# Peptides against a protein of PDB entry 6IDX: the designs that were tried, part 100

Target 1, 380 residues: chain A of PDB entry 6IDX
Amino acid sequence: KELAKLSADVTFATEFINMDGIIVLTRLVESGTKLLSHYSEMLAFTLTAFLELMDHGIVSWDMVSITFIKQIAGYVSQPMVDVSILQRSLAILESMVLNSQSLYQKIAEEITVGQLISHLQVSNQEIQTYAIALINALFLKAPEDKRQDMANAFAQKHLRSIILNHVIRGNRPIKTEMAHQLYVLQVLTFNLLEERMMTKMDPNDQAQRDIIFELRRIAFDAESDPSNAPGSGTEKRKAMYTKDYKMLGFTNHINPAMDFTQTPPGMLALDNMLYLAKVHQDTYIRIVLENSSREDKHECPFGRSAIELTKMLCEILQVGELPNEGRNDYHPMFFTHDRAFEELFGICIQLLNKTWKEMRATAEDFNKVMQVVREQITRA

## One batch from the design tools (peptide; made by RFdiffusion4, then SolubleMPNN)

Design b2_p14_7_s2 (from b2_p14_7, 4 letters changed)
Fold by OpenDDE base, seed 4:
Structure b2_p14_7_s2 (fold): chain B 380 residues (1-380), chain A 14 residues (1-14)
Amino acid sequence: as target 1 above (380 residues)
Amino acid sequence: KRRKLQEKAALESR
């Protein structure tokens, strides 16, 4: 206890470290020897002293053994651990992950996000905060190939539901640190959209062109069996598609793929359109057909609108921005659905279509409509 | 300390 208190002092820490004191503390954890009287209390103070000593930055986190990591990970993965030990263990793991890529690799093998979810279901907000902070640390330190797996873990209905119900909708005020960790988690989740936002469509990629064709099929041939492969369309069929792409509101009616070559929003706009068309098919068909039948120049160009709306949503949500230490603003909406961005797009495209009608807009009013819609979204 | 480490890690992840 006294050691844990004194370890906060840099002078004491320096002297204690010079006496190999940290090594002694690590060995106490590594031993796992529950036979000692007051083991849990002793361990809690040991972990406190260890954290305080390491916080001085005198010793590298890489000094810890794999046995130490396994013991600490064991305290986090076990269902019944003393709260004081659990909290310190989460803090140690977070610090290890943030300070060392080599420790991240070892910890990522020992701990799953699923195990950390259990620590979100508790009434202790500090434990919840450390659990989210550790998830954020794992996300931040994940290599690019595994970052999507972390994202998929966040996209798990369970994690989002637990955060929503036990953290956000909890019967207690959210502390600033928890709000910050929720903000960080949200930013990291939005940054996954950056890849698609910055992906240009290749107009020569047949698979990408087939998505645009599928949008056409869903809008105009929804009763037609998808098994009718787009056979080599005669020139008459190509001319028909040009008309359909005009009715879909693409800027380039001949080659709609060209509308997705600009980044942002690149392919992310096409992803949103396809999601709307597949998941909210009735809404999609309605929006397209309501505008495709207009001869009064008051048609809302769906394709153009979807692209510019996707771009605008990326700007509003600051997609691709790094987490800022000063911010704590998060959107609870993004914890309500796995495809929350695409769902937001689906809400906003309906709002845009409504606003277009209300304004009696023409193609010349497009930017003005988008400005009004931006104001509506940012005020909501 | 945590927040600065998170920012640093975010910068290093790009």
Scores: peptide ipSAE 0.485, ipTM 0.950, DockQ to the pose 0.962; fails the geometry check
Fold by OpenDDE base, seed 1:
Structure b2_p14_7_s2 (fold): chain B 380 residues (1-380), chain A 14 residues (1-14)
Amino acid sequence: as target 1 above (380 residues)
Amino acid sequence: KRRKLQEKAALESR
């Protein structure tokens, strides 16, 4: 207890470290000797002293053994652990992950996000905060190839649901630190969209062109079999598609693929359009057909609007920005659905279409409509 | 400290 208190002092820490004091603390953890009558209390103070000593940055985190990591991971993975030990163990793991890529690799083998989800179901907001902070640390230190796997994992779906129900919709006010960790997690989640946002459409890629053709098919030929490959069409059929792409509101009516070559929003706009067309087909068809039937120059260009709206949403949500230490703003809506970005797009495109009608806008008013929609989205 | 380490880790992840 006294050691844990004194370990906060840099002068004491320096002298204690020079006496190999940290090595003694690590060996106490490694020994796992549960036979002591006050083992839990002693261990809690040992872990506190270890954290405070390591916080001075005098000793590298890489000094810890695999046995030490396994013991700490064991305290987090076991269902019946003292809350004081659990809290300190989460903090140690977080610090190990953040300070060392080598330790991240070892910890990522010993601990799953699924095990950390159990610590979110508790009423203790501090434990919840440390659990989310460790998830954030693991996400930040994950190699790029593993970040997508972490995002797609059933653990993420379950994680979002648990965060929504037990943290955000909890009966307690969210503290500033929890709000910051939720913000960080949200930023990291939005950064998974960055790849698609920065992916240019290849106008020569047939598979990507087939997606645009599928958007046309869903809008105009909803009862027609997809077996009509776009390549077999007569010149009249190509001219028909140009008319359809005009009615869809693409800027390039001849080759709509060119509208997706700008990054941002690149392919992310096409993903949003395809999601809307498949998941909210009636809404998609309604929006397209309501504008395609207009001869009064008040048609809302759906394709152009969808692209610029996707770009605007990326700007509003700061997709691809790094987590800022000063921010605590998070959007609860992004924890409500697995495809929350695409659902937000679906809401906002309806809002845009409504606002366009209300303003009696023409193509010349496009930027003005987008500004009004931006203000509406940012006030909601 | 945590927030600075998270920011650093985010920078290193790019």
Scores: peptide ipSAE 0.489, ipTM 0.951, DockQ to the pose 0.949; fails the geometry check
Fold by OpenDDE base, seed 2:
Structure b2_p14_7_s2 (fold): chain B 380 residues (1-380), chain A 14 residues (1-14)
Amino acid sequence: as target 1 above (380 residues)
Amino acid sequence: KRRKLQEKAALESR
């Protein structure tokens, strides 16, 4: 107890470190010796002193043993641990992950996101904050190949639902530090869209062209009686597709794939369009057909609108930006749905189509409509 | 301290 208080002093810390004091504290944790009277209290003070001493930055975090890591991870994985030990153990793991790539690798083998999710279901906001902070640390330190796995873990309904129900909708005000960790988590989640946002469509890739063809099929073949198979001529078929791509509102009616070569938003726009077409088919068909039959120059070009809206949403949500230490703004709506970005796109494309009609817009008004829609989205 | 370490980690992850 006295050691934990004195460890905050840099002079004491320096002398204690020179006496191998940190090594003694690590050995106490490594021993796991529950035989001591008041073990839990002693352990809580030991972990406090260890954190305070390491916070001076005099000793490298790489000095910790695998046994120490396993003991700390053990306190986090146990179903019934003293709250004081759990909190300090989460803080130690977070600090280890943030300070050392080598420690990250070892910790990532000993703990799962699922174990950390259990610590979000508690009424203690500090424990919840340390759990999210450790998730964020693991995400930040993950190699690129494992970031997608972490992403998929964040895409799990369970994590989002628990954060929403136990953290955001908790019976207590969200503290600034929790808000910051939720912000960081959200930024990291949006950065998963960056790859698709920066992926150019290959106009020669048949699989990507088949997605555009599927958009056409969903819009126009869903109502077509199979008996009117358009005649066998390859040229008539190509001419028909050019008309259909014009009705879909692509800028390049001959080769719509060219509209997805601009990054941002690249392939992310096509993903949003395909999601809308498959998940909200009636909404998609309505938007396309309402504009396909208009020869009055007041048609809303769906393809162009979807691309520019996707780009706008990426700008509004700051996709690809790094988490800033000063920010604490998070969007609770992104915890309400698994495909929250695509659902937001689906809401916003309907808003855009409505706004276009209300403004009686033409293709010349396109940028003006987009500006009005931006203001509407940013006020919501 | 935490926030600075997170920001540093984010920068190192690019």
Scores: peptide ipSAE 0.486, ipTM 0.950, DockQ to the pose 0.969
Fold by OpenDDE base, seed 3:
Structure b2_p14_7_s2 (fold): chain B 380 residues (1-380), chain A 14 residues (1-14)
Amino acid sequence: as target 1 above (380 residues)
Amino acid sequence: KRRKLQEKAALESR
């Protein structure tokens, strides 16, 4: 206990480390010897002293043995009653992951995000905070090939539901540190959209063009079996498509693929449009057909609006920005759905279409409508 | 300290 308190002092820590004191602490953990009187209390103080000593940055985290890592991971992955040991073990794992890529690799083999979920289902906000912080650390240190796996783990309805119900909707105030960790988790989740946001459409890629064609099909041929596409006259078909792409509100109605060559929002806008068309088909068809039937120059250009709205949402949500140490603002809405960005797009595109009608806007008013919609989204 | 390490890790991840 006294050692744990004194370990916060840099002068004491320096002298204690010079006497190999930290090695003694690591060996106590490695031994796992439960036969000592007051073992749990002794272990809790040992882990505290270890953390405080390592916090001075005098000793490399890479000094820890695999046995030490396995013991600490064991305290997190096994059902243990001692909250004090669990808290310190989560903090140690977090620090190991953040400070060393080698330790990240070893820890990622010993623990899963699924095991950390159990530590979110508790009434202790400190345990919840350390669990989310460890998840964030694992996400931050994950190699690119594993980031999508981490994303999929966050996309698991279970993790989001637990964060929403046990953390965000808990019967207690959210502390600043928890709010920051939720913010970090949200930023890391949004950064998965950055690749698509910065991906230009290739106008020559047939698979990407087929998505635009599918948007047309869903809007105008929803009752037609795709098998009955009459094989007649390629030229009449091109002229017909130009009309349909104009009705869809693309800026380039001859080659809509050109509208997705601008980054941001690149392909992310097309992903949002396709999601809307497939998941909210009735809403999509209604929006498109309501504007396609207008000859009064008050038609809302869906394609252009969807692209500019996607860009605006990326700006509002700061997609591609790194986590800032000073920020603690998170959006609870993003924990309510697996495709929360696309769902937000679906809400906002309806708001845009409504606002366009209310303003009696024309194509010349486009930027004014977008400004009003931005103000509406940022006030909600 | 944690927040600075998170920022550093985020920078190193790009």
Scores: peptide ipSAE 0.484, ipTM 0.950, DockQ to the pose 0.933

Design b2_p14_7_s3 (from b2_p14_7, 9 letters changed)
Fold by OpenDDE base, seed 4:
Structure b2_p14_7_s3 (fold): chain B 380 residues (1-380), chain A 14 residues (1-14)
Amino acid sequence: as target 1 above (380 residues)
Amino acid sequence: MMRKRMEAAARESR
């Protein structure tokens, strides 16, 4: 207890470390599983002292043994552990993951996200916070392949559901620290969009062009009588497509693929448009047809609007930025759906279309409409 | 951030 208190002092910590004090503490954890489990308070203070000593940054986290890691991971994976031990064990693992890639690899082998999710199903918000903090650390330090797997896995869907039901919809107010961890998880989740946001469309890629063609098909061919024989010459077909791409509100009516060569938002805008067209088909068709039937120059250009809105949403959500320690603003909506960004896009594109009408906007007012929509989104 | 959490946890353990 006194050691744990004194370990917060840098002068004491320096001298204690110089006396191999950390090695003594680690060996106590390594050797003592049965003895220390009977002395939960002594273990809790040992872990506190270890953390306080390591927080000075005098000793590398890489000094810890695999046996020590396994013991700490063991305390987190056990169904019945003292709350004080569990909190400190989660914090130690978080620190290890954040400070050492080699320790991340070892910890990622010993602990599953599923085990950490069990610590979210408790009424103790402090335990929940430490569990999310460790999940966030693992997510932050994961290589890109594993990070994507963590985001797409059933574990992440389950994680979102558990967070929603046991944390966000819990009977307790969200403390600042939990709000920060939810913010961090949100930022890390949206940072997975960065690759698509920075991916330029290749105008020569047939698969990408087929997506644009599918957008056209969904908007216009659903009403076209199948009686228009495929035999009208390639030129009439190109001219028809140019008209359709104009009605879709692409800037480049001849080659809409060129509108997706700007990064940000690159291919992410096309992904959002395709998601809207497939998942919210009635909304998509309504937005497109409502603007294609206007003769008054008050047409909202869907394609251009979708691209600029996607870019705006990436800016608002700070896609590609690391989480800031001073931020705690999270959006509960992002825990309700697996495709939360695309759903947000679907809401915001309707808002944009509404705002365009209310403003009686023309193509010259585009930037003004986008500014008003930005203010509406950021105030919501 | 960790230091404040540990200071809080160390206070709760008192």
Scores: peptide ipSAE 0.010, ipTM 0.429, DockQ to the pose 0.042
Fold by OpenDDE base, seed 3:
Structure b2_p14_7_s3 (fold): chain B 380 residues (1-380), chain A 14 residues (1-14)
Amino acid sequence: as target 1 above (380 residues)
Amino acid sequence: MMRKRMEAAARESR
C-alpha cells in the first residue's frame, strides 16, 4: 500500500527501479502463489505500484515476461476476479498494447474483444472505461488485416449494442474518461473510411461507372429492371444520360466519374450516394426530382453537394486522424447504426437541401450554403 | 446536441 502511494513520486520511483524493484513486483505476479490470506489485496497494490512505476517511462514495457502477460490476461479473462485486480489488469494490458507492438501480438493471442465485452455489462463505470480503453488500444495497434476483422459487422454490432445499452443508456452519468474512450472508439471506427476517402474513381472502370448509372436509374427509371445494362448506347442515349447527369447535379455532366477523382472524398462520396439511393430510396428520389424539376436557377446540385458534404463530414469527424487526448465529444447516434457515417450523410444531405431552399440559393451561393451547413452540423 | 438538431432538421425536411 505504501509502495503503491510512493511509486507516484518520480524520485522514489527512480531509486526503487535502481534497486530492481520492478523485477521484484513482476516476480510476485508471475509466481501466482495464492498462499497468503491477503493475496488479493497485496496483488492489487502490487499491480498499482507496477503501473505507477512504469508510467514514469524509466523502464521499457518490453521487460515483462510472457508469464507476466499470461497472468494479467488471466485476471481479465476469468469471470470471478476482484474488481481492484481486474481494473489494474485492464490498465496494464492497455499500457502494454499502447507501448509495445511485440506485447500487442502476445496479448492479442491471450485475449479477445469478445471477452472484454463481458466487462461492459457491469454496473461499474470504471471497469467499463478500462475495458473500452483496452478495446481501443487493441483496435489502434492492430495490423490492417486484423483491424478489418475487428471491424467485422457482427463484432462491431454487438459491441455497439452493448455500449449503447449498458454504457450510454445506463443509469449513471457518463464521466469524462468514459466520454473520451467513446470518442476514441468513434474516431477509430471512422478511420476505417480513410481508404475509400482516398480512393480515386477510375473513369475507365466500368463497374464504378455502373454505380453512377444505377444512381441515374434509381432517380429517373425507378420502374425499369436493372438488367438492362447500358449496352452500346447510341449517341442519342449518351446525350440523354448527359441531361440526366446534369439533373443529378454532377459538375461533369458528360463524365460524372471525373467528379470522384478528387481525394478526399474520392469513392466515399459515391458510396454515400449509393447507400442513400438504396437504403433511403424515397428520400433520394425526392431530393433529386425536386431539384431536377426546377427551372428557376434555385436547383440544388445533388451530385456536387453530396461530394462536398462527404468531404466536409470527413473533415468534421477527422477521418484519418489519430484521436485527440483532450476530446470527449462522442455522438450516441454512431452507436445506433451499423452504417452510422452513411446515415449521418443521409441526415446532413437533407439539411443541406433544406438550407439551400431557405437561403433561395443559386449555384453562385454554393460555398455560402456549405458554410452555413457546416456551422449547423458543428453546433448541433 | 447534434443528433437532436439533425433529427429535427431531417423531420422538417419531410
Scores: peptide ipSAE 0.008, ipTM 0.466, DockQ to the pose 0.021; fails the geometry check
Fold by OpenDDE base, seed 2:
Structure b2_p14_7_s3 (fold): chain B 380 residues (1-380), chain A 14 residues (1-14)
Amino acid sequence: as target 1 above (380 residues)
Amino acid sequence: MMRKRMEAAARESR
């Protein structure tokens, strides 16, 4: 207990480390001594002293043995561990993951996100916070291939559901530390969109062009009586499609694929448009037809608006950026749905369409509308 | 206002 308190002092820590004191603490943990197992309080103070000593940055985390890692991971995996030991063990593992890629690899072999999810189902918000912090550390340090595995739709859905039910909807106010970890998890989750955000459409890819054609079909062929099959002329068909793509509000009416060659938002904008068209079909059709039937210059260009809104949402959500340590702003909605980004897009595109109408905007006002919409999203 | 709409939309999608 006194050692744990004194270990917070850098002068004491330096002298204690110079006396191999940290090696003594690690060996005590490694030995699994029946003494430490019988005295949970002594182990908790040992782990506290170890953490405080390591937080000075005097000793490299790479000095830690595999036996120590296994012992700490063992405390996290045991169903009946003292809360103080569990808390310190989670914090030690987090620090190990953050400070060493070699330790990350070893820890990722000993602990799964599934095991950490069990620590979210407790009433102790500190344990929940350290469990999310360790999940975030593992997610941050994971190589791309393993991030995709961590991003497995089932594991993420389960994690989101548990966070929503046991943390966000809990009967306790969310502390600043928990709010930060929820923010970090949100940012790391949205960084999975970076690949699609940076993927350019290939204008020669027929499958990608068929998605744009499907957007046209959903908007215009759903109301067309099948009896008016447009006549056989390839030129009339091309001219008809050009008109339809203009009505959809694409910038390039001849080849809408060109609008998705800019990154960001690349293919992510097309994914959002297709999601809206398939999942919220009535909303999509309404937005398109309300603007396509206008003979006035007040038509809201859906295609252009969808692309620029997707880009704006990526900027607001910091897609591809590292989490900021000073931020605690998380959105509970991102824990409610598997396709939360696309659902956010669907809400925001309706807001954009409404704001466009209220402003009586023209194509010249596009940037002003987008700025007003940005302010509305960020203040909400 | 958006937070409430987002929370409402997240309730209607269940």
Scores: peptide ipSAE 0.014, ipTM 0.472, DockQ to the pose 0.023
Fold by OpenDDE base, seed 1:
Structure b2_p14_7_s3 (fold): chain B 380 residues (1-380), chain A 14 residues (1-14)
Amino acid sequence: as target 1 above (380 residues)
Amino acid sequence: MMRKRMEAAARESR
């Protein structure tokens, strides 16, 4: 207890470290002494002292043995561990993951996100916070291949459901620390969109062009079988498509694929449009037809608007940026749906179309409408 | 405590 308190002082920490004090603490944990497992308080103070000593940055985290990692991971994986030990063990694992890539690899082998999800189903918000913080650390330090696997895993749907039901919809006010961890998890989740956001459309890729054609088909030929996609269309068919792409509000009416060559938002904008068209078909058709039937210069260019809105949403959500330590602004909506970004896009594109109508905007007002929509989204 | 640790780790990952 005294050691844990004194370990917060840098002068004491320096002297204690110079006396191999950390080695003594690590060996006590490594020995798995049946004594420490029976004296939860002594173990909790040992782990506290270890954390406070390591927080001075005097000793590298790489000094930690695999045996120590296994003991700490064991405390997190045990269903009947003391709350005080569990909290400190989660905090140690978080610190190890954050400060050492080599320790991340070892910890990622010993602990699964599924085991950490069990610590979210408790009423203790501090344990929930430490569990999410460790999940966030693992997600942050994961290599790109494993990060995508973590994202695609059934664990993400389950994790979001558990966070929504046990944390966000819990009967307790969300503390600032939990709000920060939810913000971090949100940012890390949206960073999975970075690849698509930075992927340029290839105007020569037929499969990508077929998506743009499918957007046209859904908007104007909703009852037409996609199998009747006319092959090498005569010049009259090309002229019809140019008119349809103008009515869809693409900037390049001749080759809409060129509108998706700019990154950001690249292919992510096309993904959002296709999602809207397939999942919210009535909303998509309504938005397109309401603007395509206007003979007045007050048509909202859907294609251009969808691209710039996708870019704006990426900027607002900081897609591709590391989480900021000062922020705690999370949106509960992002935990409610598997395709939360695309659903947000679907809400915001309707807001944009509404705002365009209310402002009686023309093409010259486009940037003003986008600024008003940005303010509306950021205040919501 | 947690915030400072995330702070340090985000700096080392740059």
Scores: peptide ipSAE 0.016, ipTM 0.539, DockQ to the pose 0.497

